Peptides against a protein of PDB entry 6B4J. Designs and how they scored, part 35

Target 1, 315 residues: chain A of PDB entry 6B4J
Amino acid sequence: DITMQWYQQLQDASMQCVLTFEGLTNSKDSQAKKIKMDLQKAATIPVSQISTIAGSKLKEIFDKIHSLLSGKPVQSGGRSVSVTLNPQGLDFVQYKLAEKFVKQGEEEVASHHEAAFPIAVVASGIWELHPRVGDLILAHLHKKCPYSVPFYPTFKEGMALEDYQRMLGYQVKDSKVEQQDNFLKRMSGMIRLYAAIIQLRWPYGNRQEIHPHGLNHGWRWLAQILNMEPLSDVTATLLFDFLEVCGNALMKQYQVQFWKMLILIKEDYFPRIEAITSSGQMGSFIRLKQFLEKCLQHKDIPVPKGFLTSSFWRS

## One batch from the design tools (peptide; aimed at target 1 L226 V256 L264)

Design b1_p18_3_s4 (made by RFdiffusion4, then SolubleMPNN; from b1_p18_3, 8 letters changed)
Fold by OpenDDE base, seed 5:
Structure b1_p18_3_s4 (fold): chain B 315 residues (1-315), chain A 18 residues (1-18)
Amino acid sequence: as target 1 above (315 residues)
Amino acid sequence: DLTITESLEEIREELRKL
């Protein structure tokens, strides 16, 4: 399976990255520990500062992240920090930065869907300049949300139930599995972030170049989902999330082909979702139904709430 | 019904090639 090979390749690359900076992470030296913490803060704090407030602030954050990744010193926590402070500094920062972007999908976007767009445009812009960060974003995303690949993890003989639950993306703490609503909320946030990344370009970069991970991957994602049997509650939820965020962009890009796909979803795939939907899961099902019906009726997919406008970039 | 099915199968086939 080509999709699974791609998944595994990204996971292997991520694992190799971790091994590369293991000396920094496992060091007992006080100076190395200090450098690690400084680099971690320098990589993650700017991402946490991303907001929908002003385009100028978003540019400042982008420039800071790019400067750090370029080996330039940046101010963090009142100190000058550079990836050159340690031979493994760059690999560590790239990994932690990518991890933080996905975490913002999991936490911030999960709670505030509009936050997907400012986070995604920064992530896309950084990915364009630093492809390794993009690969690591995918690796982290795929590990936390296998549905972003997409694939559905299978239970294997001899596997512990908790390990299977973690593979599915559930958090398991003290032998307690995460509640379904919280799980779906986190998965939704990550899917929405991904759907935003694949359609957005950093406006101050070379926009004439091909997007490093563009809408063609959105098309691929939909195609792959439609070739899979639906999962109860999960498929309806994430398909809605994906289409709400990037459906308008896909419509513009693929036009008639997109509408053919949407009809296929409604007429063929949706009944299969219905067949596995219990009475307690009708919320996600009904939401998807209403979305598909409205889009097909109006022959339009609305621009998602929170989409960044020209006025945002002038602020 | 048959026409819709044929059209849907064509769409599926196109999607599998992607």
Scores: peptide ipSAE 0.048, ipTM 0.720, DockQ to the pose 0.372
OpenDDE base, seeds 1, 2, 3, 4: peptide ipSAE 0.039, 0.046, 0.041, 0.037; ipTM 0.702, 0.714, 0.722, 0.684

Design b1_p18_4 (made by RFdiffusion4)
Pose (drawn by RFdiffusion4):
Structure b1_p18_4 (pose): chain A 315 residues (1-315), chain P 18 residues (1-18)
Amino acid sequence: as target 1 above (315 residues)
Amino acid sequence: LEEFEEKLEELEVDEEPE
């Protein structure tokens, strides 16, 4: 409940932001759409440019967003644009910027697991300088993936199925329901991004402040899920690609206490899945063991493939 | 959550990690 209460605080706090700019979106004038067009454009593209080439150019995207959010003018396609044009634009750009980070994790990181880090450092950096943006990220990240909270949505009695599948985060339309395969990845990329944000810190600017969403939330996440019964395919999958990404940082921080949590899922939580999962979905539960049978004996959890090296920063 | 943490404290470690 401490979590579910905190879960609602962010959600209804985001709905307050959906209304604070109410009128900027619900506007049909020509100029009214041009403004709504140029802001969302110059605020959600720099996030899409976040690449793995170098941290040298990764700073441009960070600065371009810091200037845009802090109110300074920003060069866009054609003429320069700024938030000072409209008082509602700031509380609007922060909304659309937050969704893009999760969205970039939704599509890109789900397919390309290594791009989770170059995106997370810009987000973990912008979270410091502007905490309001972070709560909005925790807002969207949580609804599109309630498994990141982590809370498994229970079945409310007397309701149709298509109503329930939407609560699980499946993308559904009038008649189309998102397949399970093309759904499981959308969740992987989201928590792989979440598992990266909590362990990374923006290097530049020399800040003595602390990480806004510390690695402590990584411990609670593993603990909060491991104390409840696992879902068949969702848990064994999400439990793996979270440890592959953040298992190295947690091993260093909570040295022995983290190891105890691992020798638990090996002999107490693995059996909790072997029966729950049918023979047609053991694919996820198998990767989870192949991951731990090594890590437990090697006394090490490999650094996540795609970690930003020193060469990436200088270069 | 506290009960789970206490369960973890009660665990014995054969080999400590690196």

Design b1_p18_4_s1 (made by RFdiffusion4, then SolubleMPNN; from b1_p18_4, 11 letters changed)
Fold by OpenDDE base, seed 1:
Structure b1_p18_4_s1 (fold): chain B 315 residues (1-315), chain A 18 residues (1-18)
Amino acid sequence: as target 1 above (315 residues)
Amino acid sequence: LDDFINYLNSLKVEELPS
């Protein structure tokens, strides 16, 4: 189907990118290794510095990332670093930057949901200026969280259990699979980051242009989820995460159609979720139920906690 | 997606919360 084709195309592009900079990553030359590490730090450290503290600081981080991707020298670790230091430098930096954005979803957003918004607005702005970074973000996101596509990976004949678990997004270390709560926490972080990206625009860019990966993809995501059989615990968890983060934006964009979708979830999809929910998994189900009931009762979806306001950008 | 859109269009507006 078209969704799986899109998934595969992005994965292929990501793999091709890795092959392109393989010379840099596999080099035994001490200088090349130094360049690699400098480029990696220059790409990833600014992303790790993203916070909810001040809009001015966020702009500085954005400008630094954009400068690096534009071939300009940037200061990193007390050294001047440029992608021009190696012919494969740009490809490497784009890949590592995209990977780091997704890791921030997996780690920072997973632990602090409000962090989704400042990370997402930077990612969106960079994506607008550097489309290849956006494609690589999707590739990394889809690989770590297939539910962001969405699709459910299937077990194939001859596949090792651990490989299947990894395909589902679980971490497997020393033949031990990740605990379900930790798995869901990481998946939640990545979905929340994605939900934030599709609705946010960098305020200092050309906002007259269309969003490179906007709310229409959020609508597509919801449609695809609703057309799939629910997965135990996962569907209820991630559907809540998604709607909590971008439900308000979707409501404003799609209006009546959005409310029809919410009614469909409550009246038609909920029984299907309930049917596959065990007693030990009722927490996620109840949370989603209460959220939807509250939204329908109040005829409103609240602006998510941590949403960036005009006051943030003036700080 | 088209099927979903068609289904949504078939729903009555009176069924909406507002």
Scores: peptide ipSAE 0.068, ipTM 0.743, DockQ to the pose 0.572
OpenDDE base, seeds 2, 3, 4, 5: peptide ipSAE 0.023, 0.024, 0.020, 0.029; ipTM 0.617, 0.598, 0.591, 0.631

Design b1_p18_4_s2 (made by RFdiffusion4, then SolubleMPNN; from b1_p18_4, 7 letters changed)
Fold by OpenDDE base, seed 4:
Order: sequence, then structure tokens, then C-alpha cells
Structure b1_p18_4_s2 (fold): chain B 315 residues (1-315), chain A 18 residues (1-18)
Amino acid sequence: as target 1 above (315 residues)
Amino acid sequence: MKEFEEKLNSLKVEEEPL
């Protein structure tokens, strides 16, 4: 399967990246430890500062991240920090930056859906300039949310149940699996972030270049989901999240083809979701139902809440 | 992809944009 080969290639590249900076991460030297911590803060703090408040602030954050990745010194925690302070500094920063973007999907977007757009536009713009960061974003995303690939991990003979639960994207701590609602909330945040990334371009970049991971991947994601058997609660939740965030963009891009796909979702795939939905899972099912029915009735998908307007970029 | 293409074809959908 080409999709599984792509998944594995990204995971292998991510694992190789970790090995390349192992000397920095495992160093007992006090100066190396200080550099590691400074680089980690320089990579992650700007991402945590992303907000819906002002386009000017978002530009400052972008410029800081790009400067750091370009080998320029940046101010972090009152100190000048550069990836050139250690030969493994760039690989470490790229990995930690990508990890942090996905973590903002998992935490911030999961709690505040509108946060997807400012995070995604920075991630997209950084990906355009730094392709390796984009690959690492995908690797982290796919590992935490296999449904973003999409694929459903299978239990293998001799596998520990906890390891299978982790492969499915559940957090397992002290032999306790995460509650379903918390799991779905995190998966929703990551899917919403992904759906925002594939449609957004950094407005101050070279718009003549092709999006490094554009709306064609959104079409592919839908196509792959529709070729898979639905999972109870998961499919209804994530399909809604994806369509709510990127459905308007897909509608504008693919027009009649998108509407035919949406009809296919409603008429063919939705009954398959219904057939596996228990009475305790009706919330996600009803939400998807109402969304699809409203979109088909109105022949429109609304612009998602938090979408960045021209007024945001002038602020 | 194949099953999706077949389903789209049954709905007289144009070729996938991919």
C-alpha cells in the first residue's frame, strides 16, 4: 500500500532524526545541556505564543522561527540562541518545532477550535521554507493520530494491549488507558490542525510555489476514509472535524466534484457509520448528520470559525 | 482509491483531481 509506505518512510526519517541529535540529548556536559534547553525553548515558546489576536504578532512569531531555522541568532529567555551552537542543533530544533506544532493541535486546538488557523498558517509557511519540518510534522501527526494518514492500526499476535492502545493514539499512563472522550478530543484537535494546514498559505511567502502539502491531500484523505470501514465514534467525529474546517476550501477548489463526494458521504458512507453507532455514541453521529444535511440543503459549506481574514493581517 | 473511484463513477463523478 502506497499510503503505508509513505507512513513508514516518514516514521523512519523521524527516527533517524532522533538518532542524529542523540549526542546533544544524552550529553552529560553542562554546556551541552544548557544549549539543549535553550534550543528547546527557542523552538517551542514562539509556537505557544501563536494566537488569534493580531496578524502583526503572528508575523513576528513566524520571523523568529524562520530566523532560528536559518541559523540566525534569536532572543529566547533573555539570551541569544542559535542552532550553530551545536552541530546537532538544527536537527534537534526541527524535530522539537514539528513536535510542538502537533502538540498545539493535540492540546490547544482540541480545546479551542479557532486556534487551528493561526497555528496552521505559521506551520504551512515554515513548511514551505523548511520542508524537513513539514515531514517531521507529518511524522509526529501520523504517530499520534493514525487516522490522519489515514489507517487503522491492527492488533498483532504477541502484542501487549497497552502497545496496541498507544498505536491507536491512546495515552496509557500507569497501566490506565485514556478515556474515550479525551482521546477523541485530542484526535479532533490534530485533524482540525491538519485540515487547516492543507488549505492555508503564508501570505508573505512566494505564492507562485505549489503548496507543499495542499488541498489535494485533503481530497486524498477523504477518498482513503471512504475506502475504509468506519470505526465507531472515531469516523463520525473526525469526518465532521475535517469537513467543518476544510469543507469550504474543498468546495471552492473542486466545486461539482466536491458536491458529488459530499453526496457519496451522505448517501453511501453515512449509513455505514449509522450501522456501527451505539446509543452512547449518538452525539458524534447526530452532529455529522446535521452538518451534512445543512450543507446539502443550503448547497454551501460555511467558512469555519477562526478563518483568517484580510482584517486579521492588517492588525 | 479503487473502491472510491468506483463509487464516484456510479454517481457520475468526474475523475479524481489527484
Scores: peptide ipSAE 0.048, ipTM 0.650, DockQ to the pose 0.210
OpenDDE base, seeds 1, 2, 3, 5: peptide ipSAE 0.046, 0.045, 0.043, 0.041; ipTM 0.647, 0.657, 0.639, 0.687

Design b1_p18_4_s3 (made by RFdiffusion4, then SolubleMPNN; from b1_p18_4, 7 letters changed)
Fold by OpenDDE base, seed 4:
Structure b1_p18_4_s3 (fold): chain B 315 residues (1-315), chain A 18 residues (1-18)
Amino acid sequence: as target 1 above (315 residues)
Amino acid sequence: LDEFIEYLNSLEVEEEPL
């Protein structure tokens, strides 16, 4: 399977990255530990500062991240920090930055759906300039949310249940699996972030270049989901999240082809979701139903809440 | 544990290609 090969390649690249900076992470030297912490803060704090408030602030954050990745010194925690302070500094920062973007999907976007857009536009712009960060974003995203690939991890003989639960994207702490509602909330945040990334371009970049991971991947994702058996609650939840965030962009890009796909979802795939939906899971199902019916009735998909406008970039 | 496995197994329907 080409999709699984791509998944595995990204995971292997991520693992190799971790091995590359292991000397920095495992160092007992006090100076190396200080550098590690400074680099980690320099990589992650700017991402946590991303907000919906002003385009000018978002540009400052972008410029800071780009400067750090370019080997330039940046101010972090009142200190000058550079990836050149350690030979493994760049690999470490790229990995931690990518991890933090996905974590913002998992946490911030999960709680505040509108936060997807400012985070995604920065991630997209950084990915355009730093492809390795993009690959690491995908690796982290795929590992935490296999439904973003999409694929369903299979239980293998001799596997521990906790390991299987983690492969499915559940958090397992102290032999306790995460509650389904919390799991779905985190998965929703990551899917929404992904759906935003594939449609957004950094407005101050070279727009003549092809998006490094554009709407064609959104089309692929939908096609792959439709070719898979639906999962109880998961499919209805994530399909809604994806379509709410990127459905308008897909409609504009693919036009009649998109509407054919949406009809296929409503008429063929939706009954399959219904057949596996329990009475306790009707909330996600009804939400998807109402969304599909409204979109088909109006022959329009609304622009998602939080979409960045020209006025945002002038602020 | 068994209920969770059963739930997960109920989710593992073999990919029949469309």
Scores: peptide ipSAE 0.031, ipTM 0.456, DockQ to the pose 0.027
OpenDDE base, seeds 1, 2, 3, 5: peptide ipSAE 0.030, 0.029, 0.028, 0.026; ipTM 0.457, 0.483, 0.587, 0.542; seed 3 fails the geometry check

Design b1_p18_4_s4 (made by RFdiffusion4, then SolubleMPNN; from b1_p18_4, 6 letters changed)
Fold by OpenDDE base, seed 1:
Structure b1_p18_4_s4 (fold): chain B 315 residues (1-315), chain A 18 residues (1-18)
Amino acid sequence: as target 1 above (315 residues)
Amino acid sequence: LKEFEEKLNSLKVEEEPL
């Protein structure tokens, strides 16, 4: 399976990245520990500062992240910080930056869906300039949300239930699995972030280049989901999240072909979702159904709430 | 409609638009 090979390659690359900076992470030296903490803050704080407030502030954040990844010194916590402070500094920063973008999907976007767009446009722009950060974003995303690949992890003989639950993306702490609503909320945030990344380009970059992970991956994601058996509650939830965020962009890009796919979802895939949906989970399916039926009726998919306008970039 | 449904049921969704 090509998709599973791609998943594994990204996980292997992420693992190799961790090994490359292990000397920095495992160092007992006080200076190395200080450098690690300074680099971690320099990588992650700018991402946490991303907001919907002003395009000018978003540009400042982007420029800081790009400067850091380019080996330039940046101000962080009142200190000058550079990846050149340690031979493993760049690999560490790339990994931690990518991890932080995915974490913003899991936490910020999960709670505030409109936050997907400013985070995604920065992530896309950084990915364009730093492809390795993009691969690491995918690796972190896929590990936390296998549905972003998409694939559904299978229980293997001899596997602990908790490990299977973690593979499915659940948090398990003190032998307690995460509540379904919290799980779906986190998965939704990550899918919404992904759906935003694949459609957005940094407006101050070279727009003549191909998007490093564009809308063709959105089509592929939908195709793969439709070729899989649905999971109860999960598939209906994430399909809605995806279509709400990137459906307008996919409609504009693929036009009639995308409408054929939406008809296929309604006519073929909805019965399959409904067949596995319990009465207690019908809410997610109804929400998806109502959204898609409304889109088909109006022959339009609305621009998602929080989509970045020209006025945002002039602020 | 029935022929379209039968065709849809037999066709895997292609990973690229046709």
Scores: peptide ipSAE 0.083, ipTM 0.626, DockQ to the pose 0.087
OpenDDE base, seeds 2, 3, 4, 5: peptide ipSAE 0.079, 0.074, 0.058, 0.081; ipTM 0.645, 0.647, 0.677, 0.632; seeds 2, 4 fail the geometry check

Design b1_p18_5 (made by RFdiffusion4)
Pose (drawn by RFdiffusion4):
Structure b1_p18_5 (pose): chain A 315 residues (1-315), chain P 18 residues (1-18)
Amino acid sequence: as target 1 above (315 residues)
Amino acid sequence: LEAFEEQLAALDASDYEP
């Protein structure tokens, strides 16, 4: 409940932000749409540019967002734009910027697991300078993936199925329901991004402040889901690509206590899945063992493939 | 959550050396 209460605090807090700018979106004038168009444009593209080429140019995207959020003018396609044009624009750009980070994790990181880090450092950095943006990221990240909270949505009695699948985060339309394959990845990329944000820190600016969403939330996540019964395919998958990304940082921080948590899922939580999962979905549970059978005996969890090296920063 | 932490604290982790 401590988590479910905190879960609601962010959700209804985001709905307050959906209404604070109410009128900027619900506007049909010509100029009214041009403004709504230029802001969302110059605020959600720099996030899409986040690449793995170098941290040198990765700073441009960070500065371009810091200037845009802090109110300074920002060069956009054509003429420069700024938030000072409209008082509602700031509380609007922070909304659309937050969704883009999760969205970049939704599409890009789900397919390309290594792009989780160059995106997370910009987000873990912007979270410091502007905490309001972070709560909005924790808002969207949580609804589109309630498994990141982590809380498994229970079945409410007397309700149709298509109503329930939407609560699980499946993308559904009038008649189309998102397949399970093209769904499972959308969740992987989201918590792989979440598993990266909590362990990375923006290097530049020399800040003595602390990580806004510390690695502590990585421990509670593993603990909060390992104490409840696992879902068939979802848990064994998400439990793997979270440890592959953040298992190295947790091993260093919580040295022995983290190892105890691992020799538990090896002999106490693995059986909790072998029966729950049918023979047609053991694919996820198998990768989870192949991951641990090594890590437990190697006494090491490999650093995540795609970690930003020193060469990436200087270069 | 506290019961789970106590369960973890009761485990033997002698195979591991920091």

Design b1_p18_5_s1 (made by RFdiffusion4, then SolubleMPNN; from b1_p18_5, 9 letters changed)
Fold by OpenDDE base, seed 4:
Structure b1_p18_5_s1 (fold): chain B 315 residues (1-315), chain A 18 residues (1-18)
Amino acid sequence: as target 1 above (315 residues)
Amino acid sequence: LSSFIEKLNSLDASSFSP
């Protein structure tokens, strides 16, 4: 399976990255610990500062992240910080930056769906300049949300239940599994972030280059989902999230083929979702139904709330 | 992807053409 091979390759690269900077992370030296902390803050704080407020502020954040990844010194916590402070500094920063982007999907976007767009445009722009960060974003995303690949993890003989739950994307703490609503909320945030990344380009980059992970991956994702059996509640939730965020962009890109796909979802796939939907899961089902019906009726997919406009970039 | 493509090709969305 080519999809599973791709998944595994990204996970292997991520694991290899962790091994590469193990010397930095496991060091008992006081200076190494200080460098680690400074690099971690320099990588993650700018991402946490991303907001919908102003394009100029977003540019400042982008420039700071790019400068850090380029080996330039940046100010963080009142100190000059550079990845050159340690031989493993760049690998560590790339990993932590990618982890933080996915975490913003999991937390910020999960709670505020409009936050997907400013986070995604920075992530996309950084990915163009730093492909390894993009691969690590995918690795983190796929590990936390296997439905972003997409695949459904399977229980294997001898596997601990908690390990299986974690593979499915659930958080398990103190032998307590996460509640379904919280799980779906986190998965939704990550899918929405992904759907935003694949359609957005950094406006100050080289626009002549192909998007490193563009809308063709959105088309692939939909095709793969439609070739899989639906999963109860999960498929209805995430399919809605994906289409709400990137449906307009897919419509513009694929035109008639997009509408054929949407009809296929409504007429062929949606009944399969209905067949596995319990009375307690009708909320996600009804939301998807209403979205599909509205889009087909109006012959349009609305621009998602929070989509970045020219006015945002002039602010 | 083959089954999806086959299903997609069987559909007419001419009413949605720009």
Scores: peptide ipSAE 0.140, ipTM 0.837, DockQ to the pose 0.837
OpenDDE base, seeds 1, 2, 3, 5: peptide ipSAE 0.094, 0.104, 0.113, 0.031; ipTM 0.807, 0.812, 0.799, 0.721

Design b1_p18_5_s2 (made by RFdiffusion4, then SolubleMPNN; from b1_p18_5, 8 letters changed)
Fold by OpenDDE base, seed 5:
Structure b1_p18_5_s2 (fold): chain B 315 residues (1-315), chain A 18 residues (1-18)
Amino acid sequence: as target 1 above (315 residues)
Amino acid sequence: LKEFEEKLNSLDASSFSP
């Protein structure tokens, strides 16, 4: 399976990255520990500062991240920090930055769906300039949310239940599995972030270049989802999240083919989702149904709430 | 993806033609 090969290649690259900076992360030296912490803060704090408040602030954050990745010194925590402080500094920063973008998906976007857009546009712009960060974003995303690949992890004989739950993307702490609502909320956040990344370009970059991971990957994702048996509650939830965020962009890109896809969902895929939907899960199904019916009736997909406008970039 | 595209091509979406 080509999709699974791609998944594995990204995971292997991510693991190799971790091994590359192991000397920095495992060092007992006080100076190395200080450098590690400074680099980690420099990589992650700017991402946490991303907000919907002002385009100018977003540009400052982008410039800081790009400067750090370019080997330039940046101010972090009142100190000058550079990836050149350690031979493994760049690899470490790229990994931690990518991890933080995905973490903002599972935390910030999960709670505030509109936050997907400012985070995604920065991530997309950084990915364009630093392809390795993009690959690491995918690796982190795929590991935390296998549905972003997409695939549904299967239970294997001899596997511990907790390990299977983790493979599905559940958090398991002290032998307690995450509640289904919290799980779906985190998965939704990550899918929404992904759906935003694939459609957004940093407005101050070279727009003549092809998007490093554009809407064609969104089209592929939909194709793959529709070719899979639906998973109870998960498929209906994430399909809605994806279409709500990037459906308008896909409509503009794929036009008639996009509408054929929506018809296919309504006529062929909905019965399959319904067949596996329990009474307690009907909410996600109904939400998807109502969304698709509205879109088909109006022959339009609304621009998602929080989509960045020209006025945002002038602020 | 090819199979998906083939399925889409089999559908009538004339009502959504620009």
Scores: peptide ipSAE 0.324, ipTM 0.901, DockQ to the pose 0.792
OpenDDE base, seeds 1, 2, 3, 4: peptide ipSAE 0.323, 0.313, 0.318, 0.291; ipTM 0.899, 0.896, 0.898, 0.890

Design b1_p18_5_s3 (made by RFdiffusion4, then SolubleMPNN; from b1_p18_5, 10 letters changed)
Fold by OpenDDE base, seed 4:
Structure b1_p18_5_s3 (fold): chain B 315 residues (1-315), chain A 18 residues (1-18)
Amino acid sequence: as target 1 above (315 residues)
Amino acid sequence: MEEFLKKLDSLDASSFTP
């Protein structure tokens, strides 16, 4: 399976990255520990500062992240920080930065859906300039949300239940599995972030170049989902999240083919979702149904709330 | 992908012309 090979390759690359900077991570030297912490803060704090307030602030954040990844010194915590402070510094920063972007999906976007767009446009722009960061974003995303690949992990003989739950994307702490609502909320946030990334380009970059991970991956994702059996509650939830965020962009890109796909979802795939939906899960199903019916009725997919406009970039 | 494309080709979306 080519999709699973791609998944595994990204996971392997991520694991190799961790091994590469293990010396920095495991060092007992006080100076190395200080450098590690400074680099971690320099990589992650700017991402946490991303907001919907002003385009100018977003540009400053982007420039700071790009400068750091380019080996330039940046100010962080009142100190000058550079990836050149340690030979493993760049690998470490790329990994932690990618991890933080995905974390903002599962936390910030999960709670505030509009936050997907400013985070995504920065991530997309950084990905364009630093492809390795993009690969690591995918690796982190796929590991936390296998439905973003998409695939549904299967239980294997001899597998511990907790390990299976983690593979499915659940958090398991002290032998307690995450509640379903919290799980779906986190998955939704990550899918929404992904759906935003694939459609956004950093406006101050070379937009004539091909998007490093563009809408064609959105089309692929939908095709793969529709070619799979639906998963109870998960498929209805994430399909809605994906279409709400990137449906308008897909409509513009694929036009009549997009509408054929939407009809296919409504007429062919929807009954399959319904067949596996329990009464307690009807909320996600109904939400998707209403969305599809509205879009088909109006012959339009609305621009998602929080989409960045020209006025945002002038602020 | 192949199955999806086959299904897609069978659909009429003439009412959704740009």
Scores: peptide ipSAE 0.191, ipTM 0.881, DockQ to the pose 0.801
OpenDDE base, seeds 1, 2, 3, 5: peptide ipSAE 0.138, 0.097, 0.169, 0.118; ipTM 0.856, 0.836, 0.872, 0.846

Design b1_p18_5_s4 (made by RFdiffusion4, then SolubleMPNN; from b1_p18_5, 7 letters changed)
Fold by OpenDDE base, seed 1:
Structure b1_p18_5_s4 (fold): chain B 315 residues (1-315), chain A 18 residues (1-18)
Amino acid sequence: as target 1 above (315 residues)
Amino acid sequence: LKEFEEKLNSLDASDFTP
């Protein structure tokens, strides 16, 4: 399976990255520990500062992240920080930055869906300039949300139940599995972030270049989902999240083929989702159904709430 | 993807043609 090979390649690259900066992470030296903490803060704090407030502030954050990745010194916590402070500094920063983008999907976007767009446009712009950060974003995303690949992890003989639950994306703490609602909320946030990344480009970059991971990957994601047996509650939830965020962009890109895909979902895929949906899980199914019926009736997909307008970039 | 596109081509979406 080409999709599973791609998944494995990204996981292997991520693992190799971790091994590359292991000397920095495992160092007992006080100076190395200080450098590690400074680099980690420099990589992650700017991402946490991303907001829907002003385009000018978003540009400042982008410029700071790009400067750090370019080997330039940046101010962090009142100190000058550079990836050149350690030979493993760049690899560490790229990994931690990518991890933080995915974490913002998992936490911030999960709670505030509109936050997907400012985070995604920065991530997309950084990915365009720093392809390795993009690959690491995918690796982190795929590990936390296998449904973003998409695939459904299978239980293997001899596997611990907790390990299987973690592979599915559940958090397991003190032998307690995460509640289904919290799990779905986190998965939704990550899928919404992904759906935003594939459609957005940084407006101050070279717009003549092809998007490094564009809407063609969104089209592939939908094709893969529709070729899979639906998973109870998960498929209906994430399919809705994906289409709500990037459906308008896909409609504009694929036109008639997009509408054929929606018809296919309504006529062929809905009965399969319904067949596996329990009475207690009808909420996600009904939400998807109502969304698609509305879109087909109006012959339009609404622009998602929080989509960045020209006025945002002038602020 | 090719099989998916072939399946889509078998569907009527005449009501959505611009």
Scores: peptide ipSAE 0.364, ipTM 0.920, DockQ to the pose 0.760
OpenDDE base, seeds 2, 3, 4, 5: peptide ipSAE 0.328, 0.330, 0.342, 0.326; ipTM 0.910, 0.910, 0.914, 0.910

